# Ledger of designs, part 20: peptides against a protein of PDB entry 3ZN8

Target 1, 125 residues: chain A of PDB entry 3ZN8
Amino acid sequence: LEEYDKIQKKMEDVMEGKGKLTLRDVYAQIIALRKMGPLSKVLQHIPGLGIMLPTPSEDQLKIGEEKIRRWLAALNSMTYKELENPNIIDKSRMRRIAEGSGLEVEEVRELLEWYNNMNRLLKMV

## One batch from the design tools (peptide; aimed at target 1 Q29 R69 E110 W114)

Design b2_p17_8_s1 (made by RFdiffusion4, then SolubleMPNN; from b2_p17_8, 11 letters changed)
Fold by OpenDDE base, seed 4:
Structure b2_p17_8_s1 (fold): chain B 125 residues (1-125), chain A 17 residues (1-17)
Amino acid sequence: as target 1 above (125 residues)
Amino acid sequence: KKAVLLQLIEDFLRKEL
């Protein structure tokens, strides 16, 4: 609970223009949510998701769990410098991360694109 | 307020649905 509240505060600070969201912050959030249990149990704790999206099937939950594992593998294959400053991740670094995580380069690109979009969104609020 | 991972999950589910 305390770790989750720290992450929420970090997001609020970033929305207020105080600091920057990093992939380290993303990693910490994933780990904090994983302590709540499997994706199925995490989704039960998300107010409004069940209103905006149909209840995921068991197969969709399995796909979601696998995607989370892949994201964690990518994050675990990043250097501290890359986690703190994802903008330094060039094509060479992205390839190394993909190879080290057993992922396709495109999956690492998708993570970085999502991060960039999220960080832009948080700055516009 | 939505957590970063919640938005990730929502974005993922929107692509797979």
Scores: peptide ipSAE 0.122, ipTM 0.651, DockQ to the pose 0.380
OpenDDE base, seeds 1, 2, 3, 5: peptide ipSAE 0.118, 0.098, 0.073, 0.068; ipTM 0.643, 0.639, 0.617, 0.606

Design b2_p17_8_s2 (made by RFdiffusion4, then SolubleMPNN; from b2_p17_8, 10 letters changed)
Fold by OpenDDE base, seed 3:
Structure b2_p17_8_s2 (fold): chain B 125 residues (1-125), chain A 17 residues (1-17)
Amino acid sequence: as target 1 above (125 residues)
Amino acid sequence: KKAELLKLIEEFRRKEL
């Protein structure tokens, strides 16, 4: 619970323009969510989300959990500087991260694109 | 391949790049 509250507060701070979301923050989020149990249980604990989102099928949850596991492998393969400043991740770094994590370069690119989109959304709110 | 793998392992150990 305390780790989750810290994560929410960090997201709120970023929405208020007080700070920067990093891949280290994303890593901490994923780890906290995994400690709380299956993604299905986490989604049930978010007020209003269970009302707005159709309950994902068990198969969709499994696919999502596998994607998150792959992203964790990528994040674990990043340097501290890359986690704090994802914008330094060039094609050479992406390839290294992919090779080190056993992922396709496209999957690392997708993670970075997701991160960039999240940062754009948080700055727009 | 081997040299690149060794470099990769060392990069992961250091986490400083």
Scores: peptide ipSAE 0.124, ipTM 0.613, DockQ to the pose 0.022
OpenDDE base, seeds 1, 2, 4, 5: peptide ipSAE 0.106, 0.065, 0.109, 0.092; ipTM 0.603, 0.547, 0.598, 0.578

Design b2_p17_8_s3 (made by RFdiffusion4, then SolubleMPNN; from b2_p17_8, 11 letters changed)
Fold by OpenDDE base, seed 4:
Structure b2_p17_8_s3 (fold): chain B 125 residues (1-125), chain A 17 residues (1-17)
Amino acid sequence: as target 1 above (125 residues)
Amino acid sequence: RKSELLRLIEEFDRKEL
């Protein structure tokens, strides 16, 4: 809960124009989500919550978990400078990150595009 | 937390600044 509150506050600060969402923040968010993974499974078994929250199929959960693992691998293959300022990631850096993480360049590009879109959305609110 | 490769790259990045 405390980790989620910090992430939420960071997102609020970014929406207020106070600071910037970074890939370090994304990393923290992913880790927090993974820590609550067991809780999300418990919530899926609570009658009534499963009606309001379309429980992703077990297959969708597995796909999502695999994607998260891949993104974590990419993030772990980035420098501090890249994590703080993802906009410096050129084609050479992106290739290095892909190679270091065992991912395709396209998967790294997808992560960066997701980040860019999220950062744009937060600035528009 | 970081590999030696990442540390080396970060050292280069600092020299270019």
Scores: peptide ipSAE 0.352, ipTM 0.846, DockQ to the pose 0.023
OpenDDE base, seeds 1, 2, 3, 5: peptide ipSAE 0.230, 0.274, 0.349, 0.215; ipTM 0.780, 0.807, 0.844, 0.772

Design b2_p17_8_s4 (made by RFdiffusion4, then SolubleMPNN; from b2_p17_8, 13 letters changed)
Fold by OpenDDE base, seed 5:
Structure b2_p17_8_s4 (fold): chain B 125 residues (1-125), chain A 17 residues (1-17)
Amino acid sequence: as target 1 above (125 residues)
Amino acid sequence: RRSVLLQLIDDFLRKEL
């Protein structure tokens, strides 16, 4: 809970323009959420989600769990400098991360694109 | 406190899966 609250405070600071979201922050939050259990249990803890979105099927939950596992493998294969400054990740670094995590380069690119989109959204709120 | 990151992760997963 303490780790979770620290990450939430950092996200609030980013939304207020007082900082930047890093992949280290993303990693730490995913790990904190995984302590609550599988994706199905995590989704139950999101206020308002159960009202706005249909409950995912068991197959969708399994696919989601596998996606989270793959992204954690990619994050675990990044250097401290890459986690703090993902913008330094070039084609050579992406290939190394993919090889180290057992992923395709396209899956690493997808994670980075998602991160960039999240940073844009947080700055607009 | 609402987890904005968790919401964004969920939105991404629901869009892509």
Scores: peptide ipSAE 0.109, ipTM 0.655, DockQ to the pose 0.486
OpenDDE base, seeds 1, 2, 3, 4: peptide ipSAE 0.099, 0.102, 0.098, 0.107; ipTM 0.643, 0.656, 0.651, 0.653

## One batch from the design tools (peptide; aimed at target 1 Q29 I46 M118 L121)

Design b2_p18_1 (made by RFdiffusion4; failed a check: the pose's geometry)
Pose (drawn by RFdiffusion4):
Structure b2_p18_1 (pose): chain A 106 residues (1, 21-125), chain P 18 residues (1-18)
Amino acid sequence: LLTLRDVYAQIIALRKMGPLSKVLQHIPGLGIMLPTPSEDQLKIGEEKIRRWLAALNSMTYKELENPNIIDKSRMRRIAEGSGLEVEEVRELLEWYNNMNRLLKMV
Amino acid sequence: ETLEERLTFLTRLLAEKL
């Protein structure tokens, strides 16, 4: 049930119920339909879950703040350690900056 | 209020990405 500390405290909570659906707990707005979140149980059917939660915990509690400092020598680092590929790391690293970015406009 | 909005926004981003 400044940002990095929040990201962990949140993503950790996003596993001990599902992948839960509490996405509709702090949104007074309305949804769309039910035949759409059905594709959430598909990723659950596999023995695994998601590549993101992999390399995510395979990083320092400071490297997540400014993933910009990460180079070609640092991407392959958290790649082989997590079992993901260099490509699967980019999509993850280019996202840590987005959260810390779009949040500024909030 | 600002913090609530920020937390809601982060939850949205995480949910969308996941």

Design b2_p18_1_s1 (made by RFdiffusion4, then SolubleMPNN; from b2_p18_1, 11 letters changed; failed a check: the pose's geometry)
Amino acid sequence: KEEEERRRALLELLYQHL

Design b2_p18_1_s2 (made by RFdiffusion4, then SolubleMPNN; from b2_p18_1, 11 letters changed; failed a check: the pose's geometry)
Amino acid sequence: EEKEKQQRALLLLLSEFL

Design b2_p18_1_s3 (made by RFdiffusion4, then SolubleMPNN; from b2_p18_1, 10 letters changed; failed a check: the pose's geometry)
Amino acid sequence: KKKEEQRRALLRLLYEHL

Design b2_p18_1_s4 (made by RFdiffusion4, then SolubleMPNN; from b2_p18_1, 11 letters changed; failed a check: the pose's geometry)
Amino acid sequence: EEEERRRRALLEMLAQFL

Design b2_p18_2 (made by RFdiffusion4)
Pose (drawn by RFdiffusion4):
Structure b2_p18_2 (pose): chain A 106 residues (1, 21-125), chain P 18 residues (1-18)
Amino acid sequence: LLTLRDVYAQIIALRKMGPLSKVLQHIPGLGIMLPTPSEDQLKIGEEKIRRWLAALNSMTYKELENPNIIDKSRMRRIAEGSGLEVEEVRELLEWYNNMNRLLKMV
Amino acid sequence: EEEKRAFLTRMIAEKLKE
């Protein structure tokens, strides 16, 4: 049930219920439909879950703050350690900056 | 603070949908 600390404390909670659906707990707004979140059980069917939660915990508690300092020598680093590819790491690293970015405009 | 929490939830949910 400044940002990095929150990301972990939150993503960790996003597994001990599902992948849960508490996305509709702090949103007074309304939804769209039910035949859409059905594709959430698909990724649950596999023995695994997601590549993101992989290389995510395979990083220092400071490398997630400014993933910009990460180079070609650092991407392959958390790649082989997590079992993901260099490409699967980029999509992850280019996202840590987005959260710390779009949040500023909030 | 609440808006930031809600926003982060949305961002993470969108990422999980990908």

Design b2_p18_2_s1 (made by RFdiffusion4, then SolubleMPNN; from b2_p18_2, 11 letters changed)
Fold by OpenDDE base, seed 4:
Structure b2_p18_2_s1 (fold): chain B 125 residues (1-125), chain A 18 residues (1-18)
Amino acid sequence: as target 1 above (125 residues)
Amino acid sequence: SSERKAALLRLIDELLRS
């Protein structure tokens, strides 16, 4: 649970304008998910949140696990600069990452789009 | 709020599993 606490704190800091979400943070979250299971499952055991979160089905978990593996491959193919500043990832970098990870460029784009959307969401929450 | 944080974490989790 300590890892999830760190992730939560990071999210809070970003929401308060004390930092920004990076792909390094995403990486940490993914690793935590693999070790401790889905965040929704963990949150269900945390008293005081007052929200019932749905539990994913086994099939959804399997699909998610595959997506996670693919995203990890992409993240592992990124440079430190890219992980800390994903905005520098242009088409050339994205292609390199895709080739290095064995993914399609579109899959890398999807990851970056997800990141961008999440980062925007965190700032407005 | 705790509710917002939980909702956000849920969303992140769901997106990772989609």
Scores: peptide ipSAE 0.128, ipTM 0.632, DockQ to the pose 0.309
OpenDDE base, seeds 1, 2, 3, 5: peptide ipSAE 0.121, 0.105, 0.117, 0.121; ipTM 0.623, 0.606, 0.626, 0.628

Design b2_p18_2_s2 (made by RFdiffusion4, then SolubleMPNN; from b2_p18_2, 10 letters changed)
Fold by OpenDDE base, seed 1:
Structure b2_p18_2_s2 (fold): chain B 125 residues (1-125), chain A 18 residues (1-18)
Amino acid sequence: as target 1 above (125 residues)
Amino acid sequence: DEEKKAALLELIYELLRS
């Protein structure tokens, strides 16, 4: 619960223009959420889930758990500068991250695209 | 507050989407 509150506060700061969502922030938030247990348990602690969004299926939860593990591997393979400013990640850096994390380059690209989309989403709120 | 909550939920939900 405490970790969730921290995540919420950080997201609020970003949404209010007090900061920018970085991959470092994403990394920290994922780790904090993981401390609450499996993704299914985490979602149970989020108020309003059933009202705001459809409840994920069991298959979606499994896929999500695997994706989180893979994305954490990618994040662990990034430099501090890359985490703070993902825009510097070019094709060469992306390939290095992929190789270091045991992922396909496309998977790293997917993470970065997701990050960019999230930033856009947060700015629109 | 509701919009902020929704945004956070969307962030989490997108992690579940493939």
Scores: peptide ipSAE 0.112, ipTM 0.627, DockQ to the pose 0.358
OpenDDE base, seeds 2, 3, 4, 5: peptide ipSAE 0.111, 0.108, 0.090, 0.108; ipTM 0.622, 0.634, 0.644, 0.620; seed 3 fails the geometry check

Design b2_p18_2_s3 (made by RFdiffusion4, then SolubleMPNN; from b2_p18_2, 8 letters changed)
Fold by OpenDDE base, seed 5:
Structure b2_p18_2_s3 (fold): chain B 125 residues (1-125), chain A 18 residues (1-18)
Amino acid sequence: as target 1 above (125 residues)
Amino acid sequence: DEEKRAALLKMIYELLRK
């Protein structure tokens, strides 16, 4: 509970432009959410979701769960420095992460692209 | 603060779903 509150405060600081979102922050947030249960249960704990997002199908939930599991494997294979500064991840590091996580290099690239897109969106808020 | 938290979670959700 205490750790969860710390993570939430960090996310709020980022939204206020007081901090930088890192993959470590994303990792911590995903772990915190997963402790609440599967995506269907997690979504129930998001305030205002019913008016903000359409209800996903059962198949979409399953796909989402699998994607989260695969990305967590990639994140678990990153060094602390890479999690804090994802921009240092070159092709060699990306291949190492893929091999360590049992993923394709393209899947690791997709995660990094997602992170970059997230940062672009946060700058607009 | 709660509204901003929800917005961040929404963004994460939408990006994960794509």
Scores: peptide ipSAE 0.128, ipTM 0.638, DockQ to the pose 0.363
OpenDDE base, seeds 1, 2, 3, 4: peptide ipSAE 0.126, 0.119, 0.126, 0.134; ipTM 0.644, 0.630, 0.634, 0.642; seed 4 fails the geometry check

Design b2_p18_2_s4 (made by RFdiffusion4, then SolubleMPNN; from b2_p18_2, 12 letters changed)
Fold by OpenDDE base, seed 4:
Structure b2_p18_2_s4 (fold): chain B 125 residues (1-125), chain A 18 residues (1-18)
Amino acid sequence: as target 1 above (125 residues)
Amino acid sequence: DKEKKQALLELIYELLRK
C-alpha cells in the first residue's frame, strides 16, 4: 500500500506540472510495483480497475510479467543520460540497448513508444 | 484522480496488450 501511494504521489506531481516524467521515473515506478508482488497482486491494489478493464486471464498475466522483466532489462541497459532524457535515444542507442539486454530492437521501441504516448497524455491534462 | 488512473491504465494496458 505504501509503495502504491508513492506511485500515486509521483503521478500527481507530474500531472500538476511539478515534475517531468522520465524513464528514471518509470524505472522507479516499476520497481515500486514489483515490491507489491506479482502483477496479479498489484492489480488487486488498483481501485476501480475492474470497471475500466476486464479481468485478465492467467495467460495475459504471465505475458505481462514477462514484459515487466524485459522492460527492466532494457532500462538496466540504458545510461543515466538516456534515462533522464529519453529523447536522445536514436536507432544506434536503441540497438545497443537491445543487444545489451538480450532483447529485440522492436521490444525497446515498444517501451519508448509507450513512454512517448504517456508523456503526451500527461501534457494534455 | 481520474488522470492518475488513466496513466496507470495505460501502463497496465501495454503490459497486457500482447
Scores: peptide ipSAE 0.245, ipTM 0.755, DockQ to the pose 0.310
OpenDDE base, seeds 1, 2, 3, 5: peptide ipSAE 0.204, 0.188, 0.134, 0.166; ipTM 0.731, 0.708, 0.667, 0.690; seed 1 fails the geometry check

Design b2_p18_3 (made by RFdiffusion4)
Pose (drawn by RFdiffusion4):
Structure b2_p18_3 (pose): chain A 106 residues (1, 21-125), chain P 18 residues (1-18)
Amino acid sequence: LLTLRDVYAQIIALRKMGPLSKVLQHIPGLGIMLPTPSEDQLKIGEEKIRRWLAALNSMTYKELENPNIIDKSRMRRIAEGSGLEVEEVRELLEWYNNMNRLLKMV
Amino acid sequence: EEEEERRAFLTRLIAEKL
């Protein structure tokens, strides 16, 4: 049930119920339909879950703040350690900056 | 209120990414 600390405290909660659906707990707005979140049980069917939650905990509690400092020597680092590929790391690293960015405009 | 909005926004981003 400044940002990095929140990201962990939040993504850790996003597993002990599902992948839960509490996305509709702090949104007074309305939804769209039900035949759409059905593709959420598909990723549950596999013995695994997601690649993101992998290399996510395979990083220092400071490397997540400014993933910009990460180079070609640091991407392969959290790649082989997590079992993901260099490409699967990029999509993850280029996202940590987005959260810390779009949040500023909030 | 601002913290709640930020929390909600982060939830949206995480949910969209997932």

Design b2_p18_3_s1 (made by RFdiffusion4, then SolubleMPNN; from b2_p18_3, 6 letters changed)
Fold by OpenDDE base, seed 4:
Structure b2_p18_3_s1 (fold): chain B 125 residues (1-125), chain A 18 residues (1-18)
Amino acid sequence: as target 1 above (125 residues)
Amino acid sequence: REEEERRRALLLLIAEFL
């Protein structure tokens, strides 16, 4: 619970406005992350992370790095309208995104579910 | 600015592992 509250407060500080998080915003942040190098290097450069979270194992970092790559593939297969308004992504769009990204439909669904959960959390503040 | 981008990226990652 305390970790979730710390994450939420930090998300509030990251959202410099009353704006709805879009998948375009998610995409931009993943791209910014990727410019910093591998996830392991990024985590080492974040002050206070080692106090708030246990340092992920090398295997957990590899899993996270691969998941980020998959989510980027999905996001790159979305239209601008889908990135701005992910709620328009129906089963047909989700299948197209999966096929275009080389992902399972379930992986695209997981990304959308995560996004929806994030937006719910942001609206509770 | 780069610190804020790192912070944003971290939050996405943490929310992915939660």
Scores: peptide ipSAE 0.162, ipTM 0.719, DockQ to the pose 0.196
OpenDDE base, seeds 1, 2, 3, 5: peptide ipSAE 0.155, 0.150, 0.134, 0.141; ipTM 0.716, 0.703, 0.693, 0.695

Design b2_p18_3_s2 (made by RFdiffusion4, then SolubleMPNN; from b2_p18_3, 12 letters changed)
Fold by OpenDDE base, seed 4:
Parts: C-alpha cells; structure tokens; sequence
Structure b2_p18_3_s2 (fold): chain B 125 residues (1-125), chain A 18 residues (1-18)
C-alpha cells in the first residue's frame, strides 16, 4: 500500500502539465537523464530518493543500468506511431521490435505492461 | 527544476518496477 501511494505520487509529478504519458515521453526523459551520467549518478540527483528508497547496491545499479539500455533499444526500434500510441503494438509489431532491438519478445512485453500499468495508475489519480 | 523533478520521478518509477 505504501509503495503504491509512492508510485501514484510520483506519477502525478510526472504527468503534471503533460496530459497523457506516451512512450515518446518515457524515451525523452530517459535520454535526458542519461545525459547526467550512469544510473548511479542519476539516482544521486533524484530528490527524495534517500527518503523513499534504500540506497541501491552496486549490483542493483548495474542491473538497473542494463535494463535501461534494453528498454532504450526497444524504444529505438519502435515507429513514431508506436511510441505515441503503444496500444497499437500487436504481436507482429512486438516481435519486430524484439528482433530489431536484439531482445526477447518477453522483454518488450514487460516494457509494454509497465507502460500500461502506469497509464492505469494515472487514470486513478 | 520542476522538469528535473518530473524526470527523476519517472526514473524512480522505473527503478521501483525493476
């Protein structure tokens, strides 16, 4: 419950003035954060992180950094229409994205499921 | 900035999902 409330609050902060979160918005924000350096440096700049989350281990940072790289590869393999409207991504599109990114279809599905969950949370706020 | 905070919040959402 506490984690859910934290996610909702963070989602409110993300969506403030944006209307609808798209994968294009996700991509743009990840790229902007990557300019701050590796995940370890980026996390140090997150306001309230030290209050809301335990300090991640070095291994957790490496896992997170790898996951971000994989998600960026998937996002880079999407068309503009898919980034703006991820709901059009069917099994054929998902397979193409996976093949183009060198990922498993399941990893692309995980990204889409995460996005769908975020949009569900936004509708509850 | 508010924009940086929103970006940070998005990354934190990703982190919480991982």
Amino acid sequence: as target 1 above (125 residues)
Amino acid sequence: SQQQQRQAALLQLIYDFL
Scores: peptide ipSAE 0.136, ipTM 0.661, DockQ to the pose 0.345
OpenDDE base, seeds 1, 2, 3, 5: peptide ipSAE 0.132, 0.036, 0.118, 0.123; ipTM 0.670, 0.571, 0.671, 0.663

Design b2_p18_3_s3 (made by RFdiffusion4, then SolubleMPNN; from b2_p18_3, 5 letters changed)
Fold by OpenDDE base, seed 1:
Formats: C-alpha cells, sequence, structure tokens
Structure b2_p18_3_s3 (fold): chain B 125 residues (1-125), chain A 18 residues (1-18)
C-alpha cells in the first residue's frame, strides 16, 4: 500500500497538466530518457533514489535496460491509433506487435498490463 | 527544472515497475 501511494504521487507529478497517459506519452518519455544514456546513468540523476531504494545491482540495471529495449521494440511496432488508444489492442494486434518486434505475446501483454495499472492508479486520484 | 523533475518522476516510476 505505501509503495503504491508513492507510485501514485509520482504519476500525479508526471501527469500534472497532461490529462490522460497514452503509450505515445510513454514512448516519448522513454526516448527522452535513453538520450541521457544507459539506465544506470539516468538513475544516478534521480535525487533521493539511493536513499529511498536499495541501489540496483549492475545485473538488475542490465535486466532493466534490456526490458526497456524490448518495450521500445513493441512500441515501435504499434500503429499511431494503438499508441493513442491501447485499449483497441486485441489478441490479433498483440500477435502482430509481438511478431513485428521479435517478442513473445506475453511480453507485449506485460507492457499493456503495466500501462493499464498506471491508468488505474491515475484514476484513483 | 520542472520538466527534469517530471522526467525523473516518470523514470522512478518506470524503474519501480520494471
Amino acid sequence: as target 1 above (125 residues)
Amino acid sequence: EEEARRRAALLRLIAEFL
């Protein structure tokens, strides 16, 4: 519950003035972050992360960087309509996105579940 | 500064869910 409330507050701060989070917004932000360098460098620029969270191991940072790369491949395989309205992504669209990105359908589902959980958090505000 | 804080907040959020 306390971890969930911290995540909610961070989403409020990010979404202040944006209205609804889309996968296009997620994509644009991930691209902006990757321009700062690898996930390790980006996390070093977050004030208080090393105080509130255990510093991720080098292996955890590598896993996170790989996960971001896979999610970007999925996002790059989506249509503009899917990025703006991810709720239109059915099983056929998920399979096409998976095939186009070289991912398993389960990995595409995980990205969509993550996005849906984010939107549920934002609606409880 | 505000955009950098929003980016850092989204980063922390992404990093907590990865």
Scores: peptide ipSAE 0.141, ipTM 0.690, DockQ to the pose 0.346
OpenDDE base, seeds 2, 3, 4, 5: peptide ipSAE 0.122, 0.117, 0.119, 0.124; ipTM 0.694, 0.694, 0.697, 0.685

Design b2_p18_3_s4 (made by RFdiffusion4, then SolubleMPNN; from b2_p18_3, 8 letters changed)
Fold by OpenDDE base, seed 1:
Structure b2_p18_3_s4 (fold): chain B 125 residues (1-125), chain A 18 residues (1-18)
Amino acid sequence: as target 1 above (125 residues)
Amino acid sequence: SKEEERRRALLLLISEFL
């Protein structure tokens, strides 16, 4: 519960323009969510989710959990400077991160694209 | 409400992991 409230507060601060979402923030949130248990348990703690989104199938939850694990591997292979300012991650840095995490470069690119899209969405609210 | 906005932000984050 306390970890959930911290995540919500951080997201609110970003949504209100009081902060910028970084990959360090993403990392911290993923770790906090994982402390609550599997993604299925995390979703159960979100009031009204079942009204806004269809309940994910067990297979969708497994896919989501695998994606989270892969992204954590990528994040663990980043430098602090890259986590704080992901815009510095060029093709050379992406290759290093991919090699260090055992991922394809395309998977690292997907994480960065997701992060950029998230920041765009947060600015529209 | 602010609480509804927080919930939406978290839902958006989680939905992108699925």
Scores: peptide ipSAE 0.104, ipTM 0.618, DockQ to the pose 0.322
OpenDDE base, seeds 2, 3, 4, 5: peptide ipSAE 0.099, 0.083, 0.094, 0.087; ipTM 0.625, 0.612, 0.624, 0.610

Design b2_p18_4 (made by RFdiffusion4)
Pose (drawn by RFdiffusion4):
Structure b2_p18_4 (pose): chain A 106 residues (1, 21-125), chain P 18 residues (1-18)
Amino acid sequence: LLTLRDVYAQIIALRKMGPLSKVLQHIPGLGIMLPTPSEDQLKIGEEKIRRWLAALNSMTYKELENPNIIDKSRMRRIAEGSGLEVEEVRELLEWYNNMNRLLKMV
Amino acid sequence: EEEERRTFLTKLIAEKLE
């Protein structure tokens, strides 16, 4: 049930219920339909879950703040350690900056 | 403001997980 600390405390809670659906707990707005979140049980069917939650905990509690300092020598680092590929790491690293970015405009 | 930030982060994380 400044940002990095929040990301962990939140993503950790996003597994001990599902992947849960509490996405509709702090949104007074309305939804769209039900035949859409059905594709959420698909990723649950596999013995695994997601690649993101992999290389995510395979990083220092400071490397997630400014993933910009990460180079070609640091991407392959959390790649082989997590079992993901260099490409699967980029999509993850280029996202840590987005959260710390779009949040500023909030 | 704190609640909006929390909600915004939840949206981003949820959207990316989809």

Design b2_p18_4_s1 (made by RFdiffusion4, then SolubleMPNN; from b2_p18_4, 8 letters changed)
Fold by OpenDDE base, seed 4:
Structure b2_p18_4_s1 (fold): chain B 125 residues (1-125), chain A 18 residues (1-18)
Amino acid sequence: as target 1 above (125 residues)
Amino acid sequence: SEEERRRKLLELIYEFLR
């Protein structure tokens, strides 16, 4: 929980224009979340989830858990430079990451798209 | 607003899970 709070604070700092979210930060966040247990337990710590959104089904939680596992594999296949500066990841790098992680290129693309969306969201609000 | 930010973040998480 302490690690999670630290990451949340960093995200807040980024929202205030004090820094940039990187894939290194994403990696750290995933690791912190994994320490909290299964995704279902993690979601229970997110205030307002049950009020603002439908509760994910058990199947959705399993899918999410698997996706997290896959994204960790992708992140573990990235170089330090890529983690710090995801914008340098071109098609060649994406293919390498996919091959190294045993994922489809589309799955790596999905991770990067999610990251970009998250980063934009943090800057907009 | 903080509420809007929270909503957007939760929506993103929900999209991640589906």
Scores: peptide ipSAE 0.144, ipTM 0.672, DockQ to the pose 0.270
OpenDDE base, seeds 1, 2, 3, 5: peptide ipSAE 0.131, 0.131, 0.129, 0.138; ipTM 0.658, 0.657, 0.656, 0.645

Design b2_p18_4_s2 (made by RFdiffusion4, then SolubleMPNN; from b2_p18_4, 8 letters changed)
Fold by OpenDDE base, seed 5:
Structure b2_p18_4_s2 (fold): chain B 125 residues (1-125), chain A 18 residues (1-18)
Amino acid sequence: as target 1 above (125 residues)
Amino acid sequence: SEEERRRALLLLIDEFLR
């Protein structure tokens, strides 16, 4: 419970423009939300999301669920240092993560690119 | 703004999930 509270506080701080978002933070939040049920149910619990994006079809939800599973596998294959500082992940680390998660290196790259884009956007707004 | 930051984060998380 204490860890959950810390994660929630961290997410709140990030949303308030405080602190730094890490992959560990994102990973932990996703796991917590997934305990609520399938992706459709998880998305319903994100305030404001329903008004920002159209409701996905059943097929889109299945694709999204599979994507989450794959990305969680990648995150599970990262070290603590990598989760806290994804910028240290070089080609060798990416390959290790990919192999450990059963993903292509490109899929790991996409995750890192997403994280980088998120941080860039958060700095701009 | 703080509100814009929150919205951006939510959109990016959704993109991650989808």
Scores: peptide ipSAE 0.123, ipTM 0.670, DockQ to the pose 0.401
OpenDDE base, seeds 1, 2, 3, 4: peptide ipSAE 0.105, 0.072, 0.104, 0.104; ipTM 0.650, 0.596, 0.652, 0.650

Design b2_p18_4_s3 (made by RFdiffusion4, then SolubleMPNN; from b2_p18_4, 9 letters changed)
Fold by OpenDDE base, seed 5:
Formats: C-alpha cells, structure tokens, sequence
Structure b2_p18_4_s3 (fold): chain B 125 residues (1-125), chain A 18 residues (1-18)
C-alpha cells in the first residue's frame, strides 16, 4: 500500500512538472491504461484526443496492442536501476534486455529513443 | 498545466503505438 501511494504521488509530481518521467512511470501508465480496457476505450477518455485522431481501425488497434505487449516485455526485463535511470542502459544492457524479452536490440533502442524524445517534449509543456 | 501534460504524454504514447 505504501509503495503504491509513493508511485501515485510520483506520477502526480511528474504530471505537475515537479518530477522527471522514468521508464517506471511509463510502465505504470501503460498498466493503468490496459486496466481501463481496449485502447479504443482509453482514447475515448482522453479529452480532445478523440477529436484530433481518427478512430483507429480494428487492425490498427491490434498493431498498437502488440506494440504495447512488446514494450511491456522489454520493461519487465529491465532492472529497477534501469527503469529509474534509463540513461545507464548501454549496448550490453540493451542486448541483455532484448535477449530476456525475446525482442530485437533495435526494438529496445526504439523504446529508449522514444523515451528520450518524450522527455525532451515534456520539458516544453 | 497537468491536463495538458497528461494529454501530451498519452498522445506521444499513442503516436508511437499506431
């Protein structure tokens, strides 16, 4: 219970711009979204997003669901230190994560590049 | 704004997943 409350508070701090977004925060958010149901239902709960994005086809939803599953596999193969500070993930760590998750190293690199780009954009918002 | 940051985060996730 105490750990859950700490995670929620950290998410709130990140959302308020008081904290740094980590891959642990990304993991928690993906799990929370999946608990809300299919991506189509999640998107309906985001004000303005359902207006700005065309309703995805069933095939696009399936592709998105598969991408989420792959990213969760990568995140589940990371250490706590890597989730909290992804900048420590070198080529050796990327290879280990890829092997542990059944992914290509390029897919792990893509996740890390996305995370880095997202952190840059969130500093401007 | 917290709502704008939430929307931006969710949009960035969705744009990568589609």
Amino acid sequence: as target 1 above (125 residues)
Amino acid sequence: DEQKRRQALLQLIWEKLR
Scores: peptide ipSAE 0.074, ipTM 0.597, DockQ to the pose 0.467
OpenDDE base, seeds 1, 2, 3, 4: peptide ipSAE 0.016, 0.074, 0.029, 0.059; ipTM 0.428, 0.591, 0.537, 0.577

